# Peptides against a protein of PDB entry 5VVV, part 242

Target 1, 276 residues: chain A of PDB entry 5VVV
Amino acid sequence: FLCGVVEGFYGRPWVMEQRKELFRRLQKWELNTYLYAPKDDYKHRMFWREMYSVEEAEQLMTLISAAREYEIEFIYAISPGLDITFSNPKEVSTLKRKLDQVSQFGCRSFALLFDDIDHNMCAADKEVFSSFAHAQVSITNEIYQYLGEPETFLFCPTEYCGTFCYPNVSQSPYLRTVGEKLLPGIEVLWTGPKVVSKEIPVESIEEVSKIIKRAPVIWDNIHANDYDQKRLFLGPYKGRSTELIPRLKGVLTNPNCEFEANYVAIHTLATWYKSN
Target 2, 276 residues: chain A of PDB entry 5VVV as posed
Amino acid sequence: FLCGVVEGFYGRPWVMEQRKELFRRLQKWELNTYLYAPKDDYKHRMFWREMYSVEEAEQLMTLISAAREYEIEFIYAISPGLDITFSNPKEVSTLKRKLDQVSQFGCRSFALLFDNIDHNMCAADKEVFSSFAHAQVSITNEIYQYLGEPETFLFCPTEYCGTFCYPNVSQSPYLRTVGEKLLPGIEVLWTGPKVVSKEIPVESIEEVSKIIKRAPVIWDNIHANDYDQKRLFLGPYKGRSTELIPRLKGVLTNPNCEFEANYVAIHTLATWYKSN

## One batch from the design tools (peptide; made by RFdiffusion4, then SolubleMPNN)

Design b2_p30_8_s4 (from b2_p30_8, 11 letters changed)
Fold by OpenDDE base, seed 2:
Structure b2_p30_8_s4 (fold): chain B 276 residues (1-276), chain A 30 residues (1-30)
Amino acid sequence: as target 1 above (276 residues)
Amino acid sequence: DIEELIKKLVEALKKRDYEKIREILGKLAE
C-alpha cells in the first residue's frame, strides 16, 4: 500500500530542505511514499525532453538518497503529454534517455502522467493509434518494459476523475482501453469523483476499479490550494472511509503549496491509514 | 467545458501566467 505525499501542485516547488524534512516526517508518521511531480519543474513537464544539468543531477541524487535514508519510496514522475508525438520513435527514445538519467540518480520507481492535457492527437498519431488512450497505453507499456518492469510504476490517466470521464466512469471508452491494454503491473492514479473530491465514496472506487481492472492509487487533492493560494486548507484528512483502504493500492495527498501548512493534512492521513 | 479549460490552461502555462493558471484551476475544481 503506497501512502504519502505527491508534490503535484502548480506553483513554486518545495526546496530541497523542505523535501528532506518531509521525508523525516513521513518516516516518523509511518508513511512510505513520495511522488515527485512538481508542475513548475520545467524538466518534468514543459521541457520534459531536456536532460538535467550537472547541478540539477546532484540535487536529485541527494534528494533520492535522502528518501532512501528515511525508507521513503521516491517515485519520479514525468509529464510528456503536452507535446509528445507518441508514434515518433525519436520521442520515445528521448523519454527513455531522460528516465535512464534519473535511473542513474538511483531512482527505481517511476510515473507517467497524462493529466491536464488536450485529448487531441496530432495527425501522425491518428494514423497509428485508434485513440488517445491507445497511444498513451502503448508508450506507457513500452517504457515500463524498457525499465525492466519496476516494482512501482504509475500511470495518471487524462480522465483522472469522474467529472473528466466521457460519458461517465463506467462507460468511458478511454478508461476501458486503459483497463484492457495497460499492463497489469502498472498502477493507475485516480482523484475521485472530482478534481477536488470532498468525499470519495466506496462505490465510486468500485466503479472505477471495475473498468480499469485494478485497485487505483488515489491522487488526493483534498488539501490542494494551488487553485486558490489565498486559502490554506488546514483541516484533517476526511471524507474517505477506512473501508477504502482494502480497495486501494495507495493514497498520495497533493497538499498545500505552503510546506508548513501541511502538518495537519499529512499527520491526519497517517492516522487514517493506521486506523485500518 | 473542461476541454476548453484545459486548452486555456496549457496556453497559460506556456506564458507562465500563474494568475491565469490559478483562475483556470479554480474553475476545474468547481
Scores: peptide ipSAE 0.306, ipTM 0.856, DockQ to the pose 0.923
Fold by OpenDDE base, seed 5:
Structure b2_p30_8_s4 (fold): chain B 276 residues (1-276), chain A 30 residues (1-30)
Amino acid sequence: as target 1 above (276 residues)
Amino acid sequence: DIEELIKKLVEALKKRDYEKIREILGKLAE
């Protein structure tokens, strides 16, 4: 069971010292996972093709080493979906080289994210793939196999919540393709019925699990505030029955942008997790 | 329309228009 934090918000990313402090807190609370997915890291998303500099490499190596020291699984995410041509072997090779670089930093867990991107394929991809889901699954499977089938590999679908599913969760051709064709060792991220789910009913998890043919990992935006700078949610982790735990592969909270405001959020997640 | 909002989000991201990003994210969060 993956339980911890995803740094997945828009806005100013946390600094390295904050991330290290997070690892210490996660260990203290017996949580085990950190997903690196800051939307404003340009080499993560906007300029995903760009390799890390020597200085950036040193920082990432230090961060990954710190995660290991605190027994936190460090998952490196990349979001190539803004402008990747899935059918172009050069693009696939570029993605492989980027992940090879991160592997050399000591990272062993990875994620491919296709959230918040256009649903339309380019002309070249339309000639090769039957759908956007087929294109995404193809590259994800290829990368997963190329990396030697790492123990932890995550996929974030473009339809990552109930409201984004067309026509709905149970009838989504996109999610059906993901469920049927994504290799079974790859986990699927999900935010619940909505982008920000006040409640995640057990029935809603059963519904999505059926179509994706696996238990999802919750990317939980309940404590996110990147969408409203005036919002600071300092309340406990609520609206999630403990009955979800046996039906999930994990829960990663995407918390407030303000690092120090997340004590209650992360601590109550830990309490919830231990109450199973 | 979610697709239209995502398109606008991508455009706002390219311009680093954080106010617009937050506005769009707010709509997506509804």
Scores: peptide ipSAE 0.317, ipTM 0.861, DockQ to the pose 0.915
Fold by OpenDDE base, seed 3:
Structure b2_p30_8_s4 (fold): chain B 276 residues (1-276), chain A 30 residues (1-30)
Amino acid sequence: as target 1 above (276 residues)
Amino acid sequence: DIEELIKKLVEALKKRDYEKIREILGKLAE
């Protein structure tokens, strides 16, 4: 069970010292996972093709080493979906080289994210793939196998919540393709019925689990505030029955942009997780 | 629509316009 934090918000990323402090807190609270997915890291998303510089590499190596020191699984996410040509072998090779570099930093867990991108494939991809889901699954499976089938590999679908599913969760051709063709060792991220789900009913998890043919990892935006500058949600982790725990592969909270505001959010997640 | 919001989000992100980012994300969160 993956339980911890995803740094997945839009806005100013946390500094390295904050991330190290986070790992200490996660260990103290017996949480085990950190997903690196800061939307403002240009080489994570906007310029995913670009290799990390020597200076950036040193920072990431130090960060990964710190996670290991605190027995926190560091998952590196990349979001190539803005402009990747899925059918182009050179693009796939570029993605492989980028992940090889991160692997050399000591990272062993990875995620491919296809959230917040255009649903339309380019002409070249339309000639090769029957749908956007087929293209995404193809590259994800290939990368997963290329990396030697790491123990933890995550996939974030473009339809990552109920409101983004067409026509709905249970009838989504996209999610059906993901469920049927994504290799079983790859986990699927999900935010619940909405992008920010006040509640995640058990029935909603059963519904999505059926179509994706696996228990999802919740990317939980309950404490996210990147969308509202006036919002500082200091309340407890709530609206999630503990009955969800046996039905999930994990929960990663995407919390407030303000690092110091997340004590209650993360601590109450830990309490919730231990209550099962 | 979501597609239009995503396009605007990408542009706002390129400019690091956090006010605009927040505005767009607010709409996506609805």
Scores: peptide ipSAE 0.306, ipTM 0.851, DockQ to the pose 0.719
Fold by OpenDDE base, seed 4:
Structure b2_p30_8_s4 (fold): chain B 276 residues (1-276), chain A 30 residues (1-30)
Amino acid sequence: as target 1 above (276 residues)
Amino acid sequence: DIEELIKKLVEALKKRDYEKIREILGKLAE
C-alpha cells in the first residue's frame, strides 16, 4: 500500500530542504511514499525532453538518497503529454533517455502522467493509434518494460476523475482501453469523483476499479490549493472511509503549496491509514 | 466544456500564465 505525499501542485515547488523535512515527517508518521511531480519543474512537464544539468542532477541524487535514508519510496514522475508525439520513435527514445538519467540518480520507481493535457492527438498519432488511450498505453507499457518492469510504476490517466470521464466512469472508452491494455503491473492514479473530491465513496472506487481492472492509487487533492490562492484547507483528512483502504493500492495526498501548512493534512492521513 | 477548459489550460501552461492556470484549475475543481 502506497501512502504518503505527491508533490503535484501547480505553483512554486518545494525546496530540497523542505522535501527532506517531508521525508523525516513521513518516516515518523510511518508513511512510505513520495511522488515527485511538481508541475512547475520545467524538466518534469514543459521541457520534459531536457536532460537534467549537472547541478540539477546533484540535487535530485541528493534528494533520492535522502528518501532512501528515511525509507521513503521516491517515485519520479514525468509528464510528457503536453507535446509528445506518441508515434515518433525519437520521442519515445528521448523519454527513455530522460528516465535512464533519473535511474542513474538511484531512482527505481517511476510515473507517467497524462493529466491536464489536450485529448486530441496530432495527425501523426491519429494514423497510428486508434485512440488517445491507445497511444498513452502503448508508450506507458513500452517505458515500463524498457525500465525492466520496476516494482512501482504509476500511470495517471487523462480521465483521472469521475467528472473527466466521457460519458461517465463505467462507460468511458478511454478508461476501458486503459484497463484492458495497460500492463497489470502498472498502477493507475485517480482523484475520485472530482479533481478535488470532498468525498470519495466506496462505490465510486468499486466503479473505477472495475473498468481499469485494478485497485487505483488515490491522488488526493482534498488539501490542494494551487487552484485558489485564497484557499487554505487546514482541516483533517476526511470524507474517505477506512473501508477504502482494502480497495486501494495507495493514497498520496497532494497538499497545500505552502509546505508548512501541511502538518494536519499529512498527519491525519497517517492516522487514517493506521486505523485499518 | 471540460475539453475547452483543458485546451485553455494547455495554452496557459505553454505561456506560463499562472493566473490563468489557477483560474482554469478553479473551474475544473468545481
Scores: peptide ipSAE 0.311, ipTM 0.858, DockQ to the pose 0.956

